Peptides against a protein of PDB entry 2N1D. Designs and how they scored, part 74

Target 1, 169 residues: chain A of PDB entry 2N1D
Amino acid sequence: EVKVKIPEELKPWLVDDWDLITRQKQLFYLPAKKNVDSILEDYANYKKSRGNTDNKEYAVNEVVAGIKEYFNVMLGTQLLYKFERPQYAEILADHPDAPMSQVYGAPHLLRLFVRIGAMLAYTPLDEKSLALLLNYLHDFLKYLAKNSATLFSASDYEVAPPEYHRKAV

## One batch from the design tools (peptide; made by RFdiffusion4, then SolubleMPNN)

Design b1_p18_2_s4 (from b1_p18_2, 8 letters changed)
Fold by OpenDDE base, seed 3:
Structure b1_p18_2_s4 (fold): chain B 169 residues (1-169), chain A 18 residues (1-18)
Amino acid sequence: as target 1 above (169 residues)
Amino acid sequence: SAAEELAKMMEEIAKEYA
């Protein structure tokens, strides 16, 4: 598979995220106070502000668009723990036409990068293009790590109500 | 697929910035 390295700063969060959902039976508060769309927008703007010497604004925009699309496709089928499925169903019912990038936030976005490598392995891509993609993905992950204090917090989760537990078995 | 779309975009970028 294609290896996408998760920054060391974010690995503990993946564990905490898993623990909050699966063990503590909590749910990420939806809609997210800071959704995937806004995170990607902030990243793009961040790159623009620093990219005075690097003429790759187009590339950043395309990467952002790609990540967004990939997230929207993968969220429901690949990025949710079993306990989160009823919540997702409710989201679909309440927001049938909204992309999930407008609903979910950083924790679920980070989960994408755990899975994206395997998916890209089955996509025809030459070595140079793959390297470029990986560089951008890693760059974005570094951005997430740099802003982890504001993007990842257990306070964004809440204990699921008893009614939810009954349908999440 | 989303992966294919992303790959195509990266391929285009690679060509442009090669």
Scores: peptide ipSAE 0.079, ipTM 0.704, DockQ to the pose 0.029
Fold by OpenDDE base, seed 4:
Structure b1_p18_2_s4 (fold): chain B 169 residues (1-169), chain A 18 residues (1-18)
Amino acid sequence: as target 1 above (169 residues)
Amino acid sequence: SAAEELAKMMEEIAKEYA
């Protein structure tokens, strides 16, 4: 297993996210006001503005692309709680051609990093490539932590209506 | 603790999509 460390600042948010959905029966407002695509774009631009070399810029772009790809592939099958499945089904019906990175936001993106370590274990990456990837993943997580006040908020969640509860079961 | 709650989150996701 590949270990991806979640910043300590974000661990409480994962708990809050879990609590909001599973215990308080709330849903993250979709489509997200700040979707995964925009978050990744902001990160890429942030890294570019830091005076990175061309090689580092390329690496950032690849990491961003990889994160986006993993997110879009894994969101529906790996990153949702049971309570969120009806919402996801509705999103698919309303936006059948839209990648989920354009719909979902920071909380669900963060969930990916809880699972990404196990996923990377099955990826045929050499030690050097894996180390580089891990460095950028941790760097991205650090970026999320730095911007956590704007990216993670309980105000982005809504109490699910009674009719939703009936279909969520 | 946060670690325990995170474990619960992982368990919740895993049991639904494993």
Scores: peptide ipSAE 0.028, ipTM 0.638, DockQ to the pose 0.083
Fold by OpenDDE base, seed 5:
Structure b1_p18_2_s4 (fold): chain B 169 residues (1-169), chain A 18 residues (1-18)
Amino acid sequence: as target 1 above (169 residues)
Amino acid sequence: SAAEELAKMMEEIAKEYA
């Protein structure tokens, strides 16, 4: 088992995110005002600005690329609540060739890290490489926690109209 | 608790992909 620890600052958001959608019947506004691509880019730039060596910068870029790939693959099959499916279908229809990392934002990205540990258990990475990856993933999560006030907000959600409810049943 | 609610999140995700 590969364990990815979610920062305590972000665990409550996962609960709020779940509540907003499943109980309050709200939807995250799409396309996100700050999408996953932008968040990852900001993180990469943040790391580069910290005076990292060239090797560290390269590693960050690889991690960012990996997170993006995982997100784009997993969003539709692993990260959505049932209530969000009609919205996802609409997004696919409107943006058929766009990666979901350009549409969705921080809340859905955070959901990835709840599941990513189990997925990493099936990767052929050696122990050292996996440890390094985990370090960067935790570092990224710390970054999300540090910027949580700007990345996670209930105001980014809106009540779904009655017409949507009929589709989501 | 937060842990219990997180478990509900996982359950919701799992329901759709079971």
Scores: peptide ipSAE 0.028, ipTM 0.640, DockQ to the pose 0.081; fails the geometry check
Fold by OpenDDE base, seed 1:
Structure b1_p18_2_s4 (fold): chain B 169 residues (1-169), chain A 18 residues (1-18)
Amino acid sequence: as target 1 above (169 residues)
Amino acid sequence: SAAEELAKMMEEIAKEYA
């Protein structure tokens, strides 16, 4: 089994995110002010500014592309709580051609890393390539932890209206 | 504990999409 270790600094946020949605019946405000595309772009630019070689830059771009792809595939079917499904349906109706990486933000992106390990177990990557990928995934998670103050906030959530509750039951 | 709550979150995700 491939295990992706989530930084200890971000684990409390996963708990808060779960609590906000499931217990407090709140929703993350969509579309996100800072979407997944922008977060990944910022990370790539951050890595490039650190003086990476051409090979390292290529690897970063591939990792970013892979994370984006996995997120867009997994969001609707694997990363949402039951309470969020009506909101997702509304997003699909309003933005039928938009990838979810342009709609959702950091909290949902972080949820991906709870599931990504199991997904990677089925990739055709050799041991060396997988190790390299894992290194970059952990590096990205470290980046999220470093910028957690700007990426994760309870103020990005709002209480769902009564009419939404009726749709969610 | 925080670890227990995280486990519950992961379990809920797994139950909905297993």
Scores: peptide ipSAE 0.029, ipTM 0.632, DockQ to the pose 0.083

Design b1_p18_3_s1 (from b1_p18_3, 9 letters changed)
Fold by OpenDDE base, seed 1:
Structure b1_p18_3_s1 (fold): chain B 169 residues (1-169), chain A 18 residues (1-18)
Amino acid sequence: as target 1 above (169 residues)
Amino acid sequence: DELEKLMEEIEKEYKEEL
């Protein structure tokens, strides 16, 4: 199995996010004020500003595109807690053609990296290519950790209304 | 729920580190 290490600085955010939703019955406010697309764009620009060559810039763009693709594929089936299902259904009804990377934000993006390792195990990448990809994924996670103060906040969550509780299982 | 299980593991490890 492919192991993606989560920075120690971000583990508390994963736990708090999980607690807010599953125990405190709160929901992340959607659409996110800063969506996954925006976060990935900021990362790409950050990397490009550090004087990378054309080849390195291309690699960053490919990594960003890959993360976005994995997120959009996995969000609905792999990255949501049961309590979030009604909210997701409402999002699909209101935004049927929008990729979830334009709706969801940093907490759900971080959840991707908890699950992506198992998915990468099924990729056709050779050992060297996989190692390179993992390096970029870890680099991105370090970026999230560096910017965690602006990306992760309990204030982005809100108590689910009574009508939501009635339809949530 | 695989995600739930993974969070439980992360929480356990996090608490053990405190």
Scores: peptide ipSAE 0.457, ipTM 0.892, DockQ to the pose 0.813
Fold by OpenDDE base, seed 3:
Structure b1_p18_3_s1 (fold): chain B 169 residues (1-169), chain A 18 residues (1-18)
Amino acid sequence: as target 1 above (169 residues)
Amino acid sequence: DELEKLMEEIEKEYKEEL
């Protein structure tokens, strides 16, 4: 089993995000003010500014591309709570060709790392490559933790209208 | 459902740490 450790600073947010959606019946405002693509781009630029070698820059770009791909594949089937499914359906109807990394933001991206470990277990990577990938994933999570004050906010959620409740529950 | 279960576990751990 591949385990991706979530920083302790981000665990409270995972719980709050979950509570906002499932218990308080709120929805993350979409499209996100800061989408997954933007977050990943900021991370890549951050790594470049820290003096990485050319080879490391390539690795960062590959990791960013991988995270984006996994997010886009997993969002609709594995990263949404039941209450969010009608919202997702509306997004698909309005933006059928848009990758979800351009629509969703930090909270849903963070959820990816709760589930990505299981997916990586089925990825045909050698032990060394997997270890390297995990290191970068943890590095990215640390980046999210450092920027958590700007990336995660309850103000990005809104109470779902009664009409939505009838669709979701 | 799987995500929900995982969050319940995280919440449990978080509350125990408080």
Scores: peptide ipSAE 0.449, ipTM 0.890, DockQ to the pose 0.795
Fold by OpenDDE base, seed 2:
Structure b1_p18_3_s1 (fold): chain B 169 residues (1-169), chain A 18 residues (1-18)
Amino acid sequence: as target 1 above (169 residues)
Amino acid sequence: DELEKLMEEIEKEYKEEL
């Protein structure tokens, strides 16, 4: 099993996010104020600003592209709680061709890293490549932790209306 | 729901770490 360690600073947020949705019956406001694309762009720019070589810059771009791809593939089927499914269906109906990385934000992106380890376990990567990828993923998670105050907030959620409750699990 | 099960595990671990 490939294990992606979640920073201790972000575990409380994962729990709060889960609680807000599943217990308090709230929804993350969509489209996100700061979407996944922008978060990844900020990370890439952050890495570039620290004086990385061209090769390192290339590697960062590849990692960002990979995270984005995994997110867009996994969001609808693996990163949503049951209560969020009607909201997702509405998003798909209104924006069928939009990548979900342009709609969803930091909380859902963080959920990716809870699930991505199992996916990576079945990827045909050699040991060195996998280790390098994991290092970048952990580096990105550290970035999220460092910027958690601006990326994660309960104010980005709202109580779902009664109409939503009737069609939600 | 695999995600929910994983979150239950994370919550349990988080509470144990407190």
Scores: peptide ipSAE 0.448, ipTM 0.889, DockQ to the pose 0.875
Fold by OpenDDE base, seed 4:
Order: sequence, then C-alpha cells, then structure tokens
Structure b1_p18_3_s1 (fold): chain B 169 residues (1-169), chain A 18 residues (1-18)
Amino acid sequence: as target 1 above (169 residues)
Amino acid sequence: DELEKLMEEIEKEYKEEL
C-alpha cells in the first residue's frame, strides 16, 4: 500500500470535519467560498514564486492537474460521507456540467489524500515516478497545513435543515 | 463506508497521541 502521510497539523481537522458532518449533522456550505480550483491555483502560484525552474514548474502544473483530476473523479464516489449524499445530488442537479473542483473546497480536498494512497498503489508508475509524485503530494499537504487557518474553519459548515435530515441516510 | 472507517482510525491515533 502506498502511504500518503498526512501532516499532524491536519489530522485534527480531518477528525473535526468528520465530526461536524457525521455526528453534528452539519454540511459544508456549497458552493465553497474557496473552491478546489482556487486552492490549487494558489498553490501553483506559490510554488512558482519560490523561484522554481521550468522543469519544476512543469512538474507543479502536472501535479495540480493530477490532483484536480483525481478529486473530480473521486469526490462523488469516494470522498463523501453518507450524510452528504443528498447535498451532492442537489449539486449535480444544479450544476450538471460543473467539475466538483469548482464546487467543493478544502475539507473535501483534504479527504482526497486519505484515499489517494490506495488508488496510487494500483497505478503503473515506476518507483522513481511514484516517489516523485508522493513528494509533491506531501509538499502540497504541507502547503495546506501552512495555510490551514485560512482554509479550514468550522464556520464554513452549517446545521442541516430538518427537511434535509428526512432525505439523508 | 471506507472513508468513515479511515477517519475512525485517524481519530483513534490522534487521541492516543494526546
């Protein structure tokens, strides 16, 4: 199994996010004030501002594109708790052609990294390529940790209305 | 689901580290 190390600073947030939704029956406000696309763009710009070479810049862009793709593919089927399913269905109905990276935000993006390791284990990447990818994923996670105060907040969640509870599993 | 199971494990580990 491919292990993607989650920074210790972000583990409490993963738990809080999980708790807010599954135990406190809250929902992340959608569309996100800062969506995944924006977060990835900020990261890319951050990396570019650090004086990266062209090759490194290319790698960053590829990583960003990859993260976005994985997120968009996995969000609906792998990154949602049962309580969030009705919300997702509503989002699909309202935004049928929009990638979920334009709708969802940091909490759901962080969840990706809990699951992505298992997915990467089945990718036909050579050892060197996989190591490089993992390094970039860890680098991105460090970026999220560094900016956690602005990216993760319980105030972005709201109590689900009674009518939602009736729809939720 | 699998995600929830993983969160339970993370929570357990986090609590043990406190």
Scores: peptide ipSAE 0.464, ipTM 0.896, DockQ to the pose 0.842

Design b1_p18_3_s2 (from b1_p18_3, 8 letters changed)
Fold by OpenDDE base, seed 4:
Parts: sequence; C-alpha cells; structure tokens
Structure b1_p18_3_s2 (fold): chain B 169 residues (1-169), chain A 18 residues (1-18)
Amino acid sequence: as target 1 above (169 residues)
Amino acid sequence: SELEKLMEEIEKEYEEEK
C-alpha cells in the first residue's frame, strides 16, 4: 500500500468535516466559494513564485493536473459520505457537464488524499516516479496545512433543511 | 463507506494522540 501522510494539522479538520456532515447533518455549501480548481491554481502559482526551474515548474503543472483528474474521477464515487449523496445528485442535475473540481472545495479535496494512496498502489509507476509523485503530494498537503485557516472553516457548512433529511440516506 | 471507515480510524487515532 502506498502511504500518503496527512499532516497532523489537517487530521483534526478531517474529523471535523466528517462530524459536521455525518453527525451534525450539515452540508458543505455548494458551489464552493473557493473551488478545487482555484486552490490548485493558487498552489501552482505559489510554487512558481518561489523560484523553480523549468523542469520543476513542469512537474508542478503535471501534479496539479493529476490531482484535478483524480479528484474529478473519484469525487462522486469515493469521496462523499452517504448524507451528501442527494446534494451530489442535485449538483449533477444542475451542472451535468461541469467538472466537480469547479463545484467542490477544500474539504472534499482533502478527502482525496485519504483515499489516493490506495489508488496509487495500483498504478504502474516505477519506484522513482512514485517517490517523486508522493513528494509533490506531500508538498501540496503541506501547502493546505499552511493555508488551513483560510481553506477550512465550519462556517462553510450549513444545516441541511428538513426536506433534505427526508430524502437523505 | 470506505471513506467513513477511514475517518473512524483517523478519529480514533486522533483521540488517542490527544
């Protein structure tokens, strides 16, 4: 198994996010004020601003693209709690052709890194490539941790209305 | 779900480390 280390600073948020939705029956407000695309763009710009070689910049772009792709593929099937399914269905109905990276935000993006390790275990990457990818994933997670105060907030959640509860699993 | 199971584990670890 490929181990993706979640920064200790972000583990409490993962728990809080999970608690807000599954126990407190709240929903993350969608569309996100700051969506995954924007977060990844900010990260890429952050990396570029710190001075990178062309090769390193290329690597960042590839990592960003990869994260986005994985997120868009996995969101609907792997990154949602049961309580969020009706919300997702509504999003799909309203935005059938929109990538979920344009709809969802930081909390769901963070969830990706809880699951991505298992997916990477089945990728045909050589050891060197995998190590490099993991380094960038960890680097990105460090970025999320550094900016956690602005990216993760319980105020981005709202109590689901009664009509939602009636259709929620 | 698998995600929920993983979160339960994370919560458990977090509580133990707290």
Scores: peptide ipSAE 0.373, ipTM 0.868, DockQ to the pose 0.870
Fold by OpenDDE base, seed 1:
Structure b1_p18_3_s2 (fold): chain B 169 residues (1-169), chain A 18 residues (1-18)
Amino acid sequence: as target 1 above (169 residues)
Amino acid sequence: SELEKLMEEIEKEYEEEK
């Protein structure tokens, strides 16, 4: 298994996010005010603004594309708590052709990095390529930590309405 | 779920470090 280290600054948020959903029975407001696509775009632009070469720019774009793909593949099956399932079903019904990276936001994106290590173990990459990828993933996580004040907020969650509780098993 | 188990571990570690 591949180890992806979560910055210490973001671990409290992971716990808070988990608590908001599973214990406080709240839901992240969807569609997100700032979706995963937007976050990744901002990261790419941030990296490009630092004077990277063409090759480095290409690498950033590939990493962004990869993160987006992994997120869209894993969201529905790996990144949701049980309480969020009815909400996800509603999203699928209302936005059947939209990638989840256009619907969900920073909290769910952060959850990806808790699980992505196990998935990377199945990726056919040599040690050098994997190390490079991990460096970019850690760099991205550092970016999330740097911008955590604007990306992660309990105000983006709402208490689930009574009708939701009735259908949430 | 696996995610929930991982979160429990993270919470445990966080509380121990606090």
Scores: peptide ipSAE 0.369, ipTM 0.866, DockQ to the pose 0.836
Fold by OpenDDE base, seed 2:
Structure b1_p18_3_s2 (fold): chain B 169 residues (1-169), chain A 18 residues (1-18)
Amino acid sequence: as target 1 above (169 residues)
Amino acid sequence: SELEKLMEEIEKEYEEEK
């Protein structure tokens, strides 16, 4: 089993995000004010600013690209709660060719790391490559935790209108 | 869903850690 450890600082955000949507019937405002692409770009720039070698910079770029790819593949099928399905359908209808990493933001990106471990368990990677990847994933999660005050906020959610409830539940 | 099941586990663990 491949285990991706979620920082303790971010677990409350996962719970709050889940509660806001499933219990309080709120929706994350889309398109996100800060989308996944922007978050990953900021991370890459952060790593580059710390004096990385060319090889290390290359590795960071590959990790960012990988996270983006996994997010875009998994968002619609594995990272949404039932209540969010109508919203996702509207997004697809309005922006059929847009990658979801340009629409969704930090909360949904964080959900990826709850599920990505199971997916990586079936990925054909050698032990050394997997260990390196996991190190970068954990490093990225630490970055999210460090910047959680600007990335996660209940103010990014809003109560779904009555007409939404009728088609969501 | 699988995500919801995982979140239930995370919430349970979170509450137990408090």
Scores: peptide ipSAE 0.388, ipTM 0.873, DockQ to the pose 0.869
Fold by OpenDDE base, seed 3:
Structure b1_p18_3_s2 (fold): chain B 169 residues (1-169), chain A 18 residues (1-18)
Amino acid sequence: as target 1 above (169 residues)
Amino acid sequence: SELEKLMEEIEKEYEEEK
Protein backbone atom coordinates (compact mmCIF):
# COMPACT_ATOMS: atom_id res chain seq x y z
CA GLU B 1 0.00 0.00 0.00
CA VAL B 2 1.14 3.49 -0.88
CA LYS B 3 0.31 5.92 1.88
CA VAL B 4 -0.23 9.57 1.09
CA LYS B 5 -0.53 11.56 4.28
CA ILE B 6 -3.01 14.42 4.30
CA PRO B 7 -1.81 17.46 6.25
CA GLU B 8 -3.66 17.87 9.52
CA GLU B 9 -4.65 21.37 8.49
CA LEU B 10 -6.60 19.97 5.54
CA LYS B 11 -8.42 17.17 7.33
CA PRO B 12 -11.07 19.56 8.72
CA TRP B 13 -11.86 20.61 5.15
CA LEU B 14 -12.29 17.00 4.11
CA VAL B 15 -14.66 16.47 7.01
CA ASP B 16 -16.59 19.67 6.32
CA ASP B 17 -16.83 18.81 2.64
CA TRP B 18 -18.07 15.36 3.56
CA ASP B 19 -20.63 16.79 5.96
CA LEU B 20 -21.85 19.50 3.58
CA ILE B 21 -22.57 16.98 0.86
CA THR B 22 -23.75 13.88 2.67
CA ARG B 23 -25.51 15.30 5.73
CA GLN B 24 -26.46 18.85 4.84
CA LYS B 25 -27.34 17.82 1.28
CA GLN B 26 -25.44 20.65 -0.34
CA LEU B 27 -23.54 20.69 -3.61
CA PHE B 28 -20.28 22.29 -4.56
CA TYR B 29 -21.07 25.03 -7.05
CA LEU B 30 -20.03 24.02 -10.55
CA PRO B 31 -18.21 25.05 -12.59
CA ALA B 32 -15.73 25.89 -9.87
CA LYS B 33 -14.57 29.47 -9.44
CA LYS B 34 -11.06 28.10 -9.35
CA ASN B 35 -10.82 24.78 -11.12
CA VAL B 36 -8.25 22.04 -10.69
CA ASP B 37 -6.35 23.15 -13.79
CA SER B 38 -5.82 26.61 -12.37
CA ILE B 39 -4.79 25.30 -8.97
CA LEU B 40 -2.18 23.05 -10.55
CA GLU B 41 -0.98 25.87 -12.77
CA ASP B 42 -0.58 28.14 -9.78
CA TYR B 43 1.39 25.46 -8.00
CA ALA B 44 3.69 24.97 -10.98
CA ASN B 45 4.27 28.69 -11.25
CA TYR B 46 4.89 28.87 -7.53
CA LYS B 47 7.56 26.19 -7.79
CA LYS B 48 9.17 27.94 -10.74
CA SER B 49 9.31 31.21 -8.88
CA ARG B 50 11.19 29.54 -6.05
CA GLY B 51 14.24 29.05 -8.26
CA ASN B 52 14.07 25.44 -9.29
CA THR B 53 16.56 24.02 -11.75
CA ASP B 54 15.49 23.07 -15.24
CA ASN B 55 15.35 19.42 -14.28
CA LYS B 56 13.25 20.13 -11.22
CA GLU B 57 10.95 22.31 -13.26
CA TYR B 58 10.47 19.50 -15.71
CA ALA B 59 9.65 17.14 -12.89
CA VAL B 60 7.11 19.56 -11.44
CA ASN B 61 5.39 19.86 -14.79
CA GLU B 62 5.19 16.12 -15.11
CA VAL B 63 3.81 15.77 -11.61
CA VAL B 64 1.18 18.41 -12.34
CA ALA B 65 0.25 16.63 -15.53
CA GLY B 66 0.03 13.37 -13.65
CA ILE B 67 -2.18 14.76 -10.92
CA LYS B 68 -4.46 16.25 -13.55
CA GLU B 69 -4.69 12.97 -15.40
CA TYR B 70 -5.40 10.96 -12.27
CA PHE B 71 -8.05 13.45 -11.25
CA ASN B 72 -9.78 13.31 -14.61
CA VAL B 73 -9.77 9.53 -14.58
CA MET B 74 -10.84 9.04 -10.98
CA LEU B 75 -13.33 11.87 -10.42
CA GLY B 76 -16.40 10.20 -11.83
CA THR B 77 -15.82 6.76 -10.40
CA GLN B 78 -14.00 7.24 -7.11
CA LEU B 79 -14.16 10.83 -5.87
CA LEU B 80 -17.90 11.52 -5.74
CA TYR B 81 -20.38 10.82 -3.00
CA LYS B 82 -23.71 9.29 -3.97
CA PHE B 83 -25.51 12.58 -3.51
CA GLU B 84 -23.27 14.18 -6.13
CA ARG B 85 -24.02 11.66 -8.88
CA PRO B 86 -26.94 13.55 -10.46
CA GLN B 87 -24.85 16.71 -10.56
CA TYR B 88 -22.04 14.85 -12.25
CA ALA B 89 -24.44 13.42 -14.81
CA GLU B 90 -25.68 16.91 -15.59
CA ILE B 91 -22.12 18.15 -15.99
CA LEU B 92 -21.32 15.34 -18.40
CA ALA B 93 -24.42 16.09 -20.43
CA ASP B 94 -23.68 19.80 -20.62
CA HIS B 95 -19.92 19.46 -21.11
CA PRO B 96 -19.27 16.06 -22.65
CA ASP B 97 -15.78 16.85 -23.92
CA ALA B 98 -14.53 18.94 -21.03
CA PRO B 99 -12.05 17.40 -18.64
CA MET B 100 -13.35 17.41 -15.11
CA SER B 101 -10.23 19.26 -14.02
CA GLN B 102 -11.74 22.27 -15.75
CA VAL B 103 -15.05 21.89 -13.94
CA TYR B 104 -14.31 20.81 -10.39
CA GLY B 105 -12.22 22.58 -7.79
CA ALA B 106 -10.16 22.26 -4.65
CA PRO B 107 -12.46 20.09 -2.51
CA HIS B 108 -12.67 17.34 -5.10
CA LEU B 109 -8.98 17.65 -5.84
CA LEU B 110 -8.25 17.11 -2.17
CA ARG B 111 -10.41 13.99 -2.22
CA LEU B 112 -8.08 12.63 -4.90
CA PHE B 113 -5.28 12.43 -2.39
CA VAL B 114 -7.42 10.32 -0.09
CA ARG B 115 -7.68 7.73 -2.85
CA ILE B 116 -4.60 8.18 -5.03
CA GLY B 117 -2.43 5.98 -2.85
CA ALA B 118 -4.41 2.91 -3.77
CA MET B 119 -4.07 3.73 -7.46
CA LEU B 120 -0.34 4.31 -7.21
CA ALA B 121 0.03 0.87 -5.71
CA TYR B 122 -0.95 -0.57 -9.08
CA THR B 123 1.46 1.55 -11.11
CA PRO B 124 4.68 -0.09 -12.30
CA LEU B 125 6.96 2.48 -10.73
CA ASP B 126 10.29 1.56 -9.23
CA GLU B 127 10.97 2.51 -5.64
CA LYS B 128 13.05 5.56 -6.53
CA SER B 129 10.47 6.93 -8.93
CA LEU B 130 7.67 6.29 -6.48
CA ALA B 131 9.54 8.00 -3.67
CA LEU B 132 10.15 11.03 -5.86
CA LEU B 133 6.50 11.15 -6.87
CA LEU B 134 5.36 10.88 -3.27
CA ASN B 135 7.66 13.73 -2.32
CA TYR B 136 6.05 15.96 -4.91
CA LEU B 137 2.56 14.88 -3.92
CA HIS B 138 3.26 15.78 -0.32
CA ASP B 139 4.83 19.03 -1.45
CA PHE B 140 1.68 19.83 -3.38
CA LEU B 141 -0.48 19.01 -0.38
CA LYS B 142 1.62 21.40 1.68
CA TYR B 143 0.92 24.02 -0.96
CA LEU B 144 -2.80 23.36 -0.65
CA ALA B 145 -2.53 23.70 3.11
CA LYS B 146 -0.71 27.02 2.81
CA ASN B 147 -3.45 28.32 0.53
CA SER B 148 -6.37 26.63 2.26
CA ALA B 149 -7.97 29.93 3.30
CA THR B 150 -8.49 30.87 -0.34
CA LEU B 151 -9.09 27.39 -1.75
CA PHE B 152 -11.62 25.96 0.69
CA SER B 153 -14.81 27.66 1.79
CA ALA B 154 -18.28 26.53 2.76
CA SER B 155 -19.59 29.46 0.73
CA ASP B 156 -18.69 27.52 -2.40
CA TYR B 157 -21.50 25.12 -1.57
CA GLU B 158 -25.23 25.60 -1.94
CA VAL B 159 -28.31 23.77 -0.77
CA ALA B 160 -29.58 21.40 -3.41
CA PRO B 161 -33.08 22.21 -4.65
CA PRO B 162 -36.01 19.92 -3.83
CA GLU B 163 -36.12 18.50 -7.34
CA TYR B 164 -32.52 17.43 -6.95
CA HIS B 165 -33.30 15.63 -3.72
CA ARG B 166 -35.98 13.58 -5.43
CA LYS B 167 -33.52 12.15 -7.94
CA ALA B 168 -30.51 11.92 -5.64
CA VAL B 169 -31.98 10.00 -2.71
CA SER A 1 -18.07 3.43 -1.29
CA GLU A 2 -14.40 3.26 -0.43
CA LEU A 3 -14.20 7.03 -0.29
CA GLU A 4 -17.10 7.13 2.12
CA LYS A 5 -15.48 4.54 4.35
CA LEU A 6 -12.23 6.48 4.36
CA MET A 7 -14.03 9.70 5.19
CA GLU A 8 -15.81 8.04 8.08
CA GLU A 9 -12.43 7.07 9.45
CA ILE A 10 -11.04 10.55 8.95
CA GLU A 11 -14.08 12.09 10.60
CA LYS A 12 -13.81 9.74 13.54
CA GLU A 13 -10.19 10.64 14.07
CA TYR A 14 -10.95 14.33 13.67
CA GLU A 15 -13.74 14.26 16.23
CA GLU A 16 -11.60 12.37 18.69
CA GLU A 17 -8.89 14.99 18.39
CA LYS A 18 -11.25 17.85 19.22
Scores: peptide ipSAE 0.393, ipTM 0.877, DockQ to the pose 0.824

Design b1_p18_3_s3 (from b1_p18_3, 8 letters changed)
Fold by OpenDDE base, seed 1:
Structure b1_p18_3_s3 (fold): chain B 169 residues (1-169), chain A 18 residues (1-18)
Amino acid sequence: as target 1 above (169 residues)
Amino acid sequence: DPLAELMEEIEKEYEKEK
């Protein structure tokens, strides 16, 4: 499979996020105060401000669109822990037509990059195109690492209420 | 849970490097 390297600065957060949900039985507050769509938009604007060429803008927009699509496809089946399933079911019931990139935030987006490698292995991209895509994905991960203090916080989680525990068992 | 397994691997690697 294709390997996507996670920045060392973000690995502790992946573990903390996993711990908050699975061990401490907390839930990420939904809808996110800063959703995946807004994070990707900020990244695109950041890249455009640093390299304002038509070709580069097009490439960034395509990468952003691709990340968004992969996230929306994979969230429900690949990026949730078992404890989060009741919450996801409630979100689907309340927002049946909304893409999950408008509901979920940075922690779940980061989880995507742990799993996206397997999906990229099935793409029809040639070696050069895949290398270019990987470069952009790594660039985006560096952006997340640079802004990790504002994107990732344990304060965005809350202890699940007793009624939720009854549904989750 | 494949996601949990991946996080366990990351945790083990992180603890080894720490």
Scores: peptide ipSAE 0.403, ipTM 0.872, DockQ to the pose 0.801
Fold by OpenDDE base, seed 2:
Structure b1_p18_3_s3 (fold): chain B 169 residues (1-169), chain A 18 residues (1-18)
Amino acid sequence: as target 1 above (169 residues)
Amino acid sequence: DPLAELMEEIEKEYEKEK
């Protein structure tokens, strides 16, 4: 099994996010004020500002592209709770060709890293490439932890209206 | 719900660590 370690600082947020949706019946406001594309762009720029040695800029761009791709593929099938399904359906109906990385934000992006490990276990990567990828994923998670105060907030959620509650699980 | 199950496990671990 490929293990992606979630920083201890972010684990409470994963639980809070889960609680807000499943127990408190709230929804993350969409489209996100800061979407996944923007977060990844900020990370890439952050890495560039820290200095580029050994062509690390190329590697960062590839990692960003990979995270974005995995997110867009996995969001609808792997990263949503049942209560969020009607919201997702509405997004798809209104924006059928929009990548979800332009709609969703940090909380859903963080959920990716809970599930991506299992997916990577079945991905044909050599040991060296996998180790490098994992290093960057962990580095990105550390970045999220450093910026958690601005990326993760319960104020980005709102109580779903009664009409939504009736059609949701 | 596999995601929910994972979060439940994380919650249990988090509560034990507190």
Scores: peptide ipSAE 0.355, ipTM 0.858, DockQ to the pose 0.823
Fold by OpenDDE base, seed 4:
Structure b1_p18_3_s3 (fold): chain B 169 residues (1-169), chain A 18 residues (1-18)
Amino acid sequence: as target 1 above (169 residues)
Amino acid sequence: DPLAELMEEIEKEYEKEK
């Protein structure tokens, strides 16, 4: 498989996120105050402000688009814990035409990078293209790590109500 | 839950390095 390195600063958060959901039976507040679309937009703008060339800017936009697409495709089937399934079902019912990148936020986006490596392993990319993509993914992860204080917080979670527990696996 | 399994692995690594 393709190994996507998660910054050491974010690994504890992945565990905390997992713990909040699966052990503490909390849910990330949805719709997210800052959704995936906005995070990716901020990243793109950040890269633009760093004085990238036109080609690099284009590449960033393509990467952002790719991340968004992967997220929207994978969220429902690959990025949720069992406890989150009822919440997801409710989101689909309430927002049937909305991409999940407009609903979910940073924690779920970060989960993507735990799983994306396996997906990339089956993507027909040449070695150079794959390396370039991985570099951008790692760059984005570094961005998330840099902004982790504002993107990841336990205060964005809430205790699931009793009626939710009855629906949850 | 494959995602949970991955987090368990990360947790183990984190605890070892802590």
Scores: peptide ipSAE 0.401, ipTM 0.874, DockQ to the pose 0.816
Fold by OpenDDE base, seed 3:
Parts: C-alpha cells; sequence; structure tokens
Structure b1_p18_3_s3 (fold): chain B 169 residues (1-169), chain A 18 residues (1-18)
C-alpha cells in the first residue's frame, strides 16, 4: 500500500467534515465558492512564484493535472458519504458536462488524499516516479495546511432540508 | 462506507492526542 501522510493540522478537519455530513446531516454548499480547479491553480502559481526552475514548474503542472484527474474520477464513487449521494445526483443533473473539480471544493479534495494511496498502488509507476509524485502530493498537502483557515470552514455547510434528509438516510 | 470507517479511525486517534 502507498501511504500518503495527512498533516496533523488537517486531520481534525477531516473528522469535522465527516461529522458535519454524517452526524449533523449537513451538506457542503455547491457549487463551491472556491472549487478544486481554483485551489490547484493557486497552488501551481504559489510554486511558480517561489522561483522554481522550468523543469520543476513542469513537474508541478503535471502533478496538478494528475490530482485534478484523480479527483474527477474518484469523487462520485470514492469520496462521498451516503448522505451526500442525492446532492451528487442533483449536481450531475444540473451540470452534466462539468468536471466535478469545478463544482466541489477543499473538503472533498482533502478526502481524495485519504483514498488516493490505494489507487496509486495499482498505477504502473516505477519507484522513482512514485517517490517523486508522493513528494509533490505531500507538498500540496502542506500547502492546504498552511491555507486551512481560508479553505476549510463549517460555514460552508448548511443543514439539509427535511425532504432531503428523508430521501438520503 | 469505507471512507467513513477511515474517518472513524482518524477520530479515535485524534481524540487520544487531545
Amino acid sequence: as target 1 above (169 residues)
Amino acid sequence: DPLAELMEEIEKEYEKEK
């Protein structure tokens, strides 16, 4: 198994996010005010501004593209709690041609890193390439941790209406 | 839910650290 370490600062948020959805029966407001695409773009620009070489910049862009692709593939099947399924169905109906990275935000993106390790274990990457990828994934997670105050907030959630609760539980 | 199970494990670990 490929281990992706979640920063300790972000673990409480994973729990809070889980609690908001599953126990408090709330939903993350969609479409996100700051979607996954935007977060990844900000990260790429952040890395660029720190004086990376052309080669490093290229690598960052590849990693960003990879994270986006993994997110878009895994969101619907791997990153949602049962309570969120009706919301996801509505999103698909309202945005049939939009990638989920344009709809969902930081909390769901963070969930990706809880599950991505298992997916990477099945990818045909050599040891060196995998190590490099993991380094960038961890670097990105550190970026999320540094910006956690602006990226993760319970105020981005709202109590689901009674009619939603009845069909989701 | 496998995701929920993972979060439950994280919660238990986090509570021990508090």
Scores: peptide ipSAE 0.398, ipTM 0.872, DockQ to the pose 0.784

